# Peptides against a protein of PDB entry 5EG6: the designs that were tried, part 5

Target 1, 151 residues: chain A of PDB entry 5EG6
Amino acid sequence: RLRSQTVSTRYLHVEGGNFHASSQQWGAFYIHLLDDDESEGEEFTVRDGYIHYGQTVKLVCSVTGMALPRLIIRKVDKQTALLDADDPVSQLHKCAFYLKDTERMYLCLSQERIIQFQATPCPKEQNKEMINDGASWTIISTDKAEYTFYE

## One batch from the design tools (peptide; made by RFdiffusion4, then SolubleMPNN)

Design b1_p8_6_s2 (from b1_p8_6, 4 letters changed)
Fold by OpenDDE base, seed 4:
Structure b1_p8_6_s2 (fold): chain B 151 residues (1-151), chain A 8 residues (1-8)
Amino acid sequence: as target 1 above (151 residues)
Amino acid sequence: SRRLRAAP
């Protein structure tokens, strides 16, 4: 019988041209708001405004310019991603990043790797999808004085 | 937790 492993805190980071999860280094990312009909590409038009859950965003590394595919930022409640939440994004809640135009694929941390993880439908609650802990993210402002976050 | 440092 094996003992349970501890869960480490890791940060999204870009190194060597790749996204990874680092326990020691963190990347600063721009979260750009996109129009819902914006196409995928390296060049995109950024919308002005405060980001709400359910909106399409582009995560871009402030140092390298490396970007992830278009994401829909979703509110997390416990172990579920909410599909219909549309309130302003807040550090009071965790969030999940749904990869747009996929079958329930979410940005996920697995050890030192950044992967896609497929959420499980909630049969009784059609407005929710079950995610793992690795797909639950905490947004921390680069300005630490702006917001309070919860683990 | 898994953390993302966000810049506006």
Scores: peptide ipSAE 0.065, ipTM 0.742, DockQ to the pose 0.051; fails the geometry check
Fold by OpenDDE base, seed 5:
Structure b1_p8_6_s2 (fold): chain B 151 residues (1-151), chain A 8 residues (1-8)
Amino acid sequence: as target 1 above (151 residues)
Amino acid sequence: SRRLRAAP
């Protein structure tokens, strides 16, 4: 017989200095808005204001202080990341996190690991990149200028 | 789906 599989809900979490995905535990994160020309580093200057798609952000664990490299937050439409969306980030859309200064690498869940997944160009639409399901994230709450997401 | 959560 034919069978299909569904990926269960997993949460980004930090444990032992490592990022991973858990079905039982969840991490709380700050999303800090950065200037587009902000350099990479553990110390960074946070900009005030609402976060829009296309902007550079730092994702920081509220408990451990561990941070991912600079990311560009992008709106997701089905299986594609939109490259030119610039409206405010909201819970109405899934999002993807492009690792800045990479060749289309996105933050991705693979089993219990957090990896980089390389998106492929969308042949018919230059403003889109094709991502896998693991690179599509749901934001729990976007009601703050400095975003902290919880359920 | 994969979710990001904020501290309550």
Scores: peptide ipSAE 0.048, ipTM 0.691, DockQ to the pose 0.046; fails the geometry check
Fold by OpenDDE base, seed 3:
Structure b1_p8_6_s2 (fold): chain B 151 residues (1-151), chain A 8 residues (1-8)
Amino acid sequence: as target 1 above (151 residues)
Amino acid sequence: SRRLRAAP
């Protein structure tokens, strides 16, 4: 018998006060649009409207209320994050989450853990950074969506 | 609200 290997999907989930990657459980998150000049904090001002690549966002767990640091959502092309894309975020495209004010650090899934992965500059294309597969995310809409995405 | 997953 020939057996085909299937790649297991892991989801961002909050359990025990920590972010982790689960193959069985998934969490729903609010994606809040922020102003570019919004400071880091537990309380923040949310903007309404379509979220575009390059904008600053906050990811908040819908169950626990736990939030990640401010992120810049970026469009992914193959294994690269695009630095200058500014079109509306679409569920048809993968995205990456750059940790704001870091040296190319991205939200990354590694086995069961959520870590920061440092992207490598693209030598020939200054508007791109090389990321790994763990730093590429798919967004799936839920019935609790408050912000609209391009579809 | 969105569900996020790693996309290999």
Scores: peptide ipSAE 0.069, ipTM 0.758, DockQ to the pose 0.045
Fold by OpenDDE base, seed 1:
Structure b1_p8_6_s2 (fold): chain B 151 residues (1-151), chain A 8 residues (1-8)
Amino acid sequence: as target 1 above (151 residues)
Amino acid sequence: SRRLRAAP
């Protein structure tokens, strides 16, 4: 009998100056809320408030300080990213990170590598884009006292 | 699933 391959849990991690996905090690990341009109750069102004889907965020490694480009955090429903969801980000929901100013590029796991995956338009559903499982992320707060996701 | 440890 053939057994199904177990999919390992992967964590976003920074090592050797690169972002990658590790099954053993994980890094803590600051999620900074930005204004929608914030320009790309290493220096940015952090906005106060709870993060909602559809807003612009910066992911910064708490250890190395390395940051990804500006991202739009979007709610995930099954294998689709919702383009119009605007409710508060919750740990109960999967999310996707759209790379701002790209053509439907999302932060994605491919084996041990972090890549950009191009989502495809969802037929008949203009408010959705089709992503793969590698582009779906779960956020786990390390300190709910300082920043609490809706549960 | 892929997980990200979020910190404020």
Scores: peptide ipSAE 0.049, ipTM 0.713, DockQ to the pose 0.049

Design b1_p8_6_s3 (from b1_p8_6, 4 letters changed)
Fold by OpenDDE base, seed 5:
Structure b1_p8_6_s3 (fold): chain B 151 residues (1-151), chain A 8 residues (1-8)
Amino acid sequence: as target 1 above (151 residues)
Amino acid sequence: PRTLRAAP
């Protein structure tokens, strides 16, 4: 399981007031757990505890303080985002970041840029949305002691 | 997939 914490990512970088991708530099971010009913805004209240799939999170640049809009972290199965998964976020699983209150928009890396990618409904499985590889992320820790792993 | 790393 993953707690609200400071994280780094190779492909998220803030420059000139914008989020973009970098192949050369890692960006450091806070992942904050929010209440499901937390409104969008510059100021927000952070929850304590472990992050579960389906919960609302904020990614905040540790240097600039810039934040992405509220995201719902979702579990990924192959090239689909699971809409109903609610188990603890794990390093063993891929994840996707749904932009909350959008029409299936996900945080995506494309041509070294961070974009919003619109997922398509899965025709045969209502609990899944089809995403591309660029919208699939892996969360890892530099300190394994911060995580509880589930086999 | 892209990597998001927890960091101290």
Scores: peptide ipSAE 0.035, ipTM 0.646, DockQ to the pose 0.044
Fold by OpenDDE base, seed 3:
Structure b1_p8_6_s3 (fold): chain B 151 residues (1-151), chain A 8 residues (1-8)
Amino acid sequence: as target 1 above (151 residues)
Amino acid sequence: PRTLRAAP
């Protein structure tokens, strides 16, 4: 299970006022849990507790303080984002970051750029959306005491 | 998938 905490990534970093991707640089970020009814803005109230799939989060660069818009963290299964999963976020599962209040836009890595990728609906399953590999993320804890496995 | 490492 993942709590609101600082995270680091190999590929995600901020430079020149924009989010970029790098294969050689590590960036550190805060992932903050928000209320579902929290409005968009630079100032926001953070909730305590473990983060579950389907909840609203803020990703903030620990160095520059730059933040992405509100995201909904979703569970990934076989290149599809699950719209109704609500179990705790864990290292056992891939995740995707849906940009809240958009038409199926997800945080995506494309070459050296961070972009928005529009997922396509699953024809047979309304509770799933099809995403590409660049929109799938793996979370690894640097402190196992604060981030535990969950099936 | 891309790596996201969580820390307290």
Scores: peptide ipSAE 0.030, ipTM 0.627, DockQ to the pose 0.043
Fold by OpenDDE base, seed 1:
Structure b1_p8_6_s3 (fold): chain B 151 residues (1-151), chain A 8 residues (1-8)
Amino acid sequence: as target 1 above (151 residues)
Amino acid sequence: PRTLRAAP
């Protein structure tokens, strides 16, 4: 599931044929990895492996099959999206979803609606774009697997 | 946290 950083209890879900954010309901999504040259469409070829920042992904609702347009998953540092990060995406780490082939448009939560937010270029940091908290998401696996990590 | 694996 996808959780917005604006409100910890807000989750991305599909309702009435549209993507919404809800504090009471949430949906499970498949995150598919695409080739960088994969075309936009309802049908797409997926790749195997672990997702890295900078790669093209497709979010698909596990129930309805509804999908968002192609996204580039980007690493978030505070209130900025990193344009050149390429390390593996870790669950629970903040990320942003850039709408591919747009002018700095990102998936964003505004109140209870999902919108596109246009990021602002960072004047002195060319590898960063300024986003708001609504454009920062946390990915949480829906599987029941247990895991441990060391810091 | 573990690394995110793409869905098949």
Scores: peptide ipSAE 0.387, ipTM 0.905, DockQ to the pose 0.067
Fold by OpenDDE base, seed 2:
Structure b1_p8_6_s3 (fold): chain B 151 residues (1-151), chain A 8 residues (1-8)
Amino acid sequence: as target 1 above (151 residues)
Amino acid sequence: PRTLRAAP
């Protein structure tokens, strides 16, 4: 007889002008592709094209318009972010969001908070960085609607 | 738009 374990899931959500991790609500976000040399700012120029790992993106809440800093979307393999993956972003893979121009800082979920987590270099694998589970995200396609989750 | 989900 197997013992059941509770699985915890949290969603990126914007409320009260802040990003947070909700177990019951999720936000819909626009993922905008930026040029690699696009500067940080509230105003930015969006590029056309399909998003690939390694490219710079902006996450913007579809409801509030709140945006995170420029991110590099990276492919995740287990608990590592791949630094050299450049294939098209797929919903089949988990991803990590590297905060551009930081020292290995990644967008991370810690309980109800959204924080930055510093990845650890992989000594044996220079093309990988070790992240925690909170820095691993799943992308799910959605429409422009808020969702309330009830277990 | 996309939804981001994490499983800590």
Scores: peptide ipSAE 0.045, ipTM 0.713, DockQ to the pose 0.050

Design b1_p8_6_s4 (from b1_p8_6, 3 letters changed)
Fold by OpenDDE base, seed 2:
Structure b1_p8_6_s4 (fold): chain B 151 residues (1-151), chain A 8 residues (1-8)
Amino acid sequence: as target 1 above (151 residues)
Amino acid sequence: MRKLRAAP
């Protein structure tokens, strides 16, 4: 039994063939590492190794098999995505998911919807992009395909 | 596997 840390927390979930943000249901996802030059598609080659920030990943629902487009996982510092972080992904840090081949579009939670949010350049720091709080994700390890969440 | 959550 997993309890939320805050009432306002929402979780990535797949229901009815769609990605959405749920306050009560957890989706379990495979985070697959891809080569940087891997093409977009439903079929892809998974690379072995530990995931580092800056690398390309695929998020695949463990239950439905539904996947998001190729993403670059980036480290988050407060309200900014770091463009040059390349250390191993840590569950102690929030992360952001940049949609590859877009103009600073990030996977974002908006109420119950999953949308793309366009980050703005940080004028003071070229290695950072300003993101919405909804674009900051926390990764939680799990071996369960589905999880019921309790507030 | 991973669970992803967004928190304000």
Scores: peptide ipSAE 0.081, ipTM 0.747, DockQ to the pose 0.047
Fold by OpenDDE base, seed 3:
Structure b1_p8_6_s4 (fold): chain B 151 residues (1-151), chain A 8 residues (1-8)
Amino acid sequence: as target 1 above (151 residues)
Amino acid sequence: MRKLRAAP
């Protein structure tokens, strides 16, 4: 008998006041577009418009209201984050979340924990950084009426 | 407001 291995998907979730990775539970998040010059804080001004790669965003848990620090959403090509992509965000492509104003730190899943992973510069391509699989995310819209991804 | 589900 041939047996196929099923790989379980882990989801970003908030529990007990902390971000973690769950195989059973998933959180819904608001993604807010910010100005590039917006400062870090609990209060922030949200911009209207279609989200593109390279822009600054805030992820906010729809249940608890907890937010991550300011992120730059970047397009992923295989195991690299693209630094200069600026096309509309698409559900057909994976993305990475760079922590703004850090040295190549990305939002990363490691087992049950959410951590920061430092990307490695790509020696031959200055417009790319090497990330691990845990830093590559899939986004699925839960409210397509409010935000439609580019297809 | 835009709602999304995020998963690796």
Scores: peptide ipSAE 0.088, ipTM 0.759, DockQ to the pose 0.070; fails the geometry check
Fold by OpenDDE base, seed 4:
Structure b1_p8_6_s4 (fold): chain B 151 residues (1-151), chain A 8 residues (1-8)
Amino acid sequence: as target 1 above (151 residues)
Amino acid sequence: MRKLRAAP
């Protein structure tokens, strides 16, 4: 039987105009709250207020200005993304980023690449979708203490 | 672990 593998820490980063996952470098990102009816585009209107799970957000690199498509931030419980959670986003929980208007596609880390990964429906629990570990993210505020999670 | 640093 094989020995369990160690998991390395990867950070979302922008380099050369591309999003990637780095073990050495990290980017600082603005998480902008959007209206649910906000259209996709480089220009968008930012809402004030605390971000809650289930809301639409825009991730923008603070240095390059590069942005990902509109995302819905969802609360993660173990290996599932919760579809109906609406409490405030907290560093006490992992989160997942659903690509808005897709068929269960989530922002996912695969080696050093940032890809889309399709979640699996939970037939018995319609309010949950099964995601892989690569689709679970930890948010760390640049002005706050870091939290550690186990995968 | 995958980490995202958010600017305030």
Scores: peptide ipSAE 0.209, ipTM 0.817, DockQ to the pose 0.051
Fold by OpenDDE base, seed 5:
Structure b1_p8_6_s4 (fold): chain B 151 residues (1-151), chain A 8 residues (1-8)
Amino acid sequence: as target 1 above (151 residues)
Amino acid sequence: MRKLRAAP
């Protein structure tokens, strides 16, 4: 008999000026599309349009305004990040966030901490990198708009 | 499961 382990759901959150992973609290983030040539900085120019895998994005906390460094959003296939996928980002697919201008560093969850995880090249597939499960994220759209319902 | 909530 084989057993399966279920990992508790954790959400990206900002607390005390730090990014962390919480089981109870979740942060809402803006995913801003940037130009590929955009430099790193607190101020940046946002592009309009659908976000595609392979593009450069900024994650900004909607409450605190805290932002992560520039990221490249990549499509995940099983335990690998795809380097050449360019289709529109979908909630149906897991994704990974490559830290731009690093050596295969990805945004990763380790217990309650947010860390960088270094992916390893795939031996037989140059268009893939092997990532940790903690580097695989699910995007869920959220709207903080408050509605009043009438009976 | 790791989840990211993003504004639409």
Scores: peptide ipSAE 0.124, ipTM 0.774, DockQ to the pose 0.046

Design b1_p8_7_s1 (from b1_p8_7, 7 letters changed)
Fold by OpenDDE base, seed 1:
Structure b1_p8_7_s1 (fold): chain B 151 residues (1-151), chain A 8 residues (1-8)
Amino acid sequence: as target 1 above (151 residues)
Amino acid sequence: MTKTLRAA
């Protein structure tokens, strides 16, 4: 049973046609690898292979089919997103999702809402951008569709 | 394989 609601216990979920952060439910998503030159759209071509940081991905809810815009998955070091990391994505590492072609906007959790957070440049480290904790995510593999937590 | 995303 869940005894408290904290930021760390919130999951990305789709409800009522909207992305939100839930402590009661979690959604199952496909993370599709796209080509770097893939255009925006609801229809896209998926590439084969393991996802590496810096690559373009598409997050699609397995239940509803709802999708976010193209994202670049970036490795997180503490409270910074690394711009030059290119190693394979590991579920042992935190990651951030940069909204492609934006001004440093990242997928961010704010209470129960999913918002865009604008990262700030690191003055002395050009390969990093400063993000908040809400923009840092953990990827967890699951073979289940949608799960509802019981109190 | 599907994934879920949890706030870190």
Scores: peptide ipSAE 0.569, ipTM 0.941, DockQ to the pose 0.054
Fold by OpenDDE base, seed 3:
Structure b1_p8_7_s1 (fold): chain B 151 residues (1-151), chain A 8 residues (1-8)
Amino acid sequence: as target 1 above (151 residues)
Amino acid sequence: MTKTLRAA
């Protein structure tokens, strides 16, 4: 008798004071638009308007208030992050989160852990960086602060 | 409005 199992999708979640990846729980986050000259800190000024690729954002957990460092949201094309895309962010497209002021470090899922993954320069295209599958994300709108489900 | 992030 063969037991076939499907690997469930993982979501960004905060538990025990840490960011992690969960297949059973997902967190609700605010994505705040910042000025590109905004400094790093717990207190920051939020800008109004639609978020565009290439802009600086802050991800804040709606339940715990925990935040990631400043991120630049970038458009994903296949296995690459685009450095020059500047159109409005669409939930129909995959995105990547570059950690601002780092050497090509991106927010990445590795099993149940959230890590930083260093992208590789694309030899043929200077406006692209090669990322792994774990560094690609999908944004989904929600009105709930937190949700737990079973599959 | 809040957002959730799913691994793609």
Scores: peptide ipSAE 0.531, ipTM 0.935, DockQ to the pose 0.055
Fold by OpenDDE base, seed 5:
Structure b1_p8_7_s1 (fold): chain B 151 residues (1-151), chain A 8 residues (1-8)
Amino acid sequence: as target 1 above (151 residues)
Amino acid sequence: MTKTLRAA
């Protein structure tokens, strides 16, 4: 008999000075809004305001202080990242993290590892890029509001 | 602050 598949849940986590994926442990992160012209570096200036899709952000582990490179947070529709969405980031929607100044590279988990996944252009829609499931993230916060990044 | 990020 054929059996249905189940999708395992994985969490972004920092351990031993490295980013990795865990099925049991989760990390807490600050998502800092940056200016669009902010340069890459360990030190950065945080911009005040609400986080919207399309903006540049820094993911920083609340425990270790380790940060990923500058990311553009993008809205996800099914298996595509939207390039032109600009509404406020919401827990109601999946998101993707584009590595800024790369050729369509997105933050992705593969088994226990955090990797870069190269999205492919959507042939019929120039405002979309095709991503895999590992590059699609759900934001979970202590706030149950529709939007989590309002100050 | 984001509590966690989870793959869909």
Scores: peptide ipSAE 0.042, ipTM 0.697, DockQ to the pose 0.049
Fold by OpenDDE base, seed 4:
Structure b1_p8_7_s1 (fold): chain B 151 residues (1-151), chain A 8 residues (1-8)
Amino acid sequence: as target 1 above (151 residues)
Amino acid sequence: MTKTLRAA
């Protein structure tokens, strides 16, 4: 007989030099605002201001300093990423992270792995792209660098 | 202030 397993919430985390999704640990990241014309690289200039949807950001692990490529943070409406939303980022709303300069690739959770998932165009709404559940994230403020818990 | 990302 098959055993039932509990599905737990997963968090973005860095371990062993890699980004992964953990149900036991969460990482603390800086979300740096960049200029739209900022080039990709380890060195970048951080822009002042509150982050709005549609802006370019860098996610940097506060512990390791590892960073993801430049991302555009987008507002999520149900299972769609909004392409033209520009209101302030809210922790009460889901968001998606578009990999800048890609063909609709989004930061996505798949089991314990972090992957790129290609969104599909929304047929009747050109300002939206359809994403899967793994590409939807919630931002939570924290003063901790890292936290581990056991279920 | 740092942020954590939780799967929605």
Scores: peptide ipSAE 0.552, ipTM 0.938, DockQ to the pose 0.055

Design b1_p8_7_s2 (from b1_p8_7, 6 letters changed)
Fold by OpenDDE base, seed 5:
Structure b1_p8_7_s2 (fold): chain B 151 residues (1-151), chain A 8 residues (1-8)
Amino acid sequence: as target 1 above (151 residues)
Amino acid sequence: MTRTLRAA
């Protein structure tokens, strides 16, 4: 028996002071590179250079200026987040956003909500954590693509 | 700038 799968897309968006997932509206965000020892706060120092997997970033709404907590951007392989990938971030690959200094919490889409999802350790591969599909993101450049992953 | 999306 053949099965059909419905595909839907959701976009990260800011409305009413909250992050949410919209099927119709999308927000434009700055991804700022931070030092690994940068502390959490509204004020932060941006580091120069291209963003690599494993580095600390700040995701900031271009319109409202609202920011998520510090994130570590990680490369995704199927339904796993890679812990040791350090190559440059590519739009050709899915990524996951680990909330820094948490117990394997990742930025996750659940219906219209943006939540934290706790990944589970991969039993046979210590360099991977198992995530759900909602924690896998695709980064798409805007018309200002030359500034996408460079600060 | 970037936009982040998810396909379900």
Scores: peptide ipSAE 0.049, ipTM 0.701, DockQ to the pose 0.040
Fold by OpenDDE base, seed 3:
Structure b1_p8_7_s2 (fold): chain B 151 residues (1-151), chain A 8 residues (1-8)
Amino acid sequence: as target 1 above (151 residues)
Amino acid sequence: MTRTLRAA
């Protein structure tokens, strides 16, 4: 008897006008690059180019058009979010989404719900914040993309 | 477009 270990994966999804985490369905999202001084709103100006860690982005559901608040995309190293990384975003690395203008709040998966998780400061390294596994995301690009990721 | 994933 061979026992195979199953990996549980959940996807960001929009249903019933709300963001949630589904094990069966996945949503496709546009990731838009914004200026650092762009204000929050339903209408926003999009910049062209490669997305780098530390930049401001908007995630928009391709089906419903629903969007999350402005986010700072940050590079993840183990259980920490890096505050000073500025290299191009790569699909080879996990990332975290910091809610802009909050006190260390990150987009997080908890069971079937999408919540905000407050990261704790790293005592020995001021350029890092400690996050949980639920706040670490993997991005997979589709055949349609406005912005290019680093490979 | 992107697809966001989380492995539990």
Scores: peptide ipSAE 0.041, ipTM 0.712, DockQ to the pose 0.041
Fold by OpenDDE base, seed 4:
Structure b1_p8_7_s2 (fold): chain B 151 residues (1-151), chain A 8 residues (1-8)
Amino acid sequence: as target 1 above (151 residues)
Amino acid sequence: MTRTLRAA
């Protein structure tokens, strides 16, 4: 029989000009709210307001200034990303980062690498897309050290 | 600011 063991928690981090997933180091990021029609670029206009699922965001490393492409933050329900959820983003829920203007590509952790993972359509539930565990993220405020997460 | 993590 095959034996499996739990994968350790990893953090999004920037090192050597690249995004990676670290077990030891975590990066602090600005999560900027963008307008839905904001174009891709290094320069962008930030909107004020509380971030809701379905909105366009930019993740920017607070130390290096390195940024990921425009993302749509989506609510996660078990192994699916919800396409139409629009409630406020909460630490109580996992989220997924859809790469804007792609065919269901999501920001994904694969061991120590950050990759794009293509979600699978959910035929019976058209408002959902199936993602893997690596594409499910938890956002934690940097001013909060105490947080319980579930694998 | 926030930090992102992945729990498996």
Scores: peptide ipSAE 0.053, ipTM 0.726, DockQ to the pose 0.048
Fold by OpenDDE base, seed 1:
Structure b1_p8_7_s2 (fold): chain B 151 residues (1-151), chain A 8 residues (1-8)
Amino acid sequence: as target 1 above (151 residues)
Amino acid sequence: MTRTLRAA
């Protein structure tokens, strides 16, 4: 259960063979840790261990099995994605999903659509990339019966 | 398992 849920919250969801953003329906996903050298594909080798920022992951819908391309999960500070953060992924922090091997493309929510958003480099902060709010995600573990959401 | 969401 969530505390502090708002009507404006949208969830990553799979319907009709597509990823979309839903205000009413949410999907449960597996976040699989991959090796940094894992190739792109529907079949992949899952690595054991806790996920840290900066690592390569696969998001897989628990119902349909549909997966997004390889992502690098990055820590978010305000409206910036941190490029060098390497601490364990925490539900207390927002995160961004960089599409691996792209030019600063991030998984982004735009109304009801899931799109790619190109981050802007930070000229004076080389360890940061500027993202929009749509590219900032909150991960909520379903293992917890009670969850406090921090916006 | 996780839920990925965004609050506006």
Scores: peptide ipSAE 0.042, ipTM 0.701, DockQ to the pose 0.044

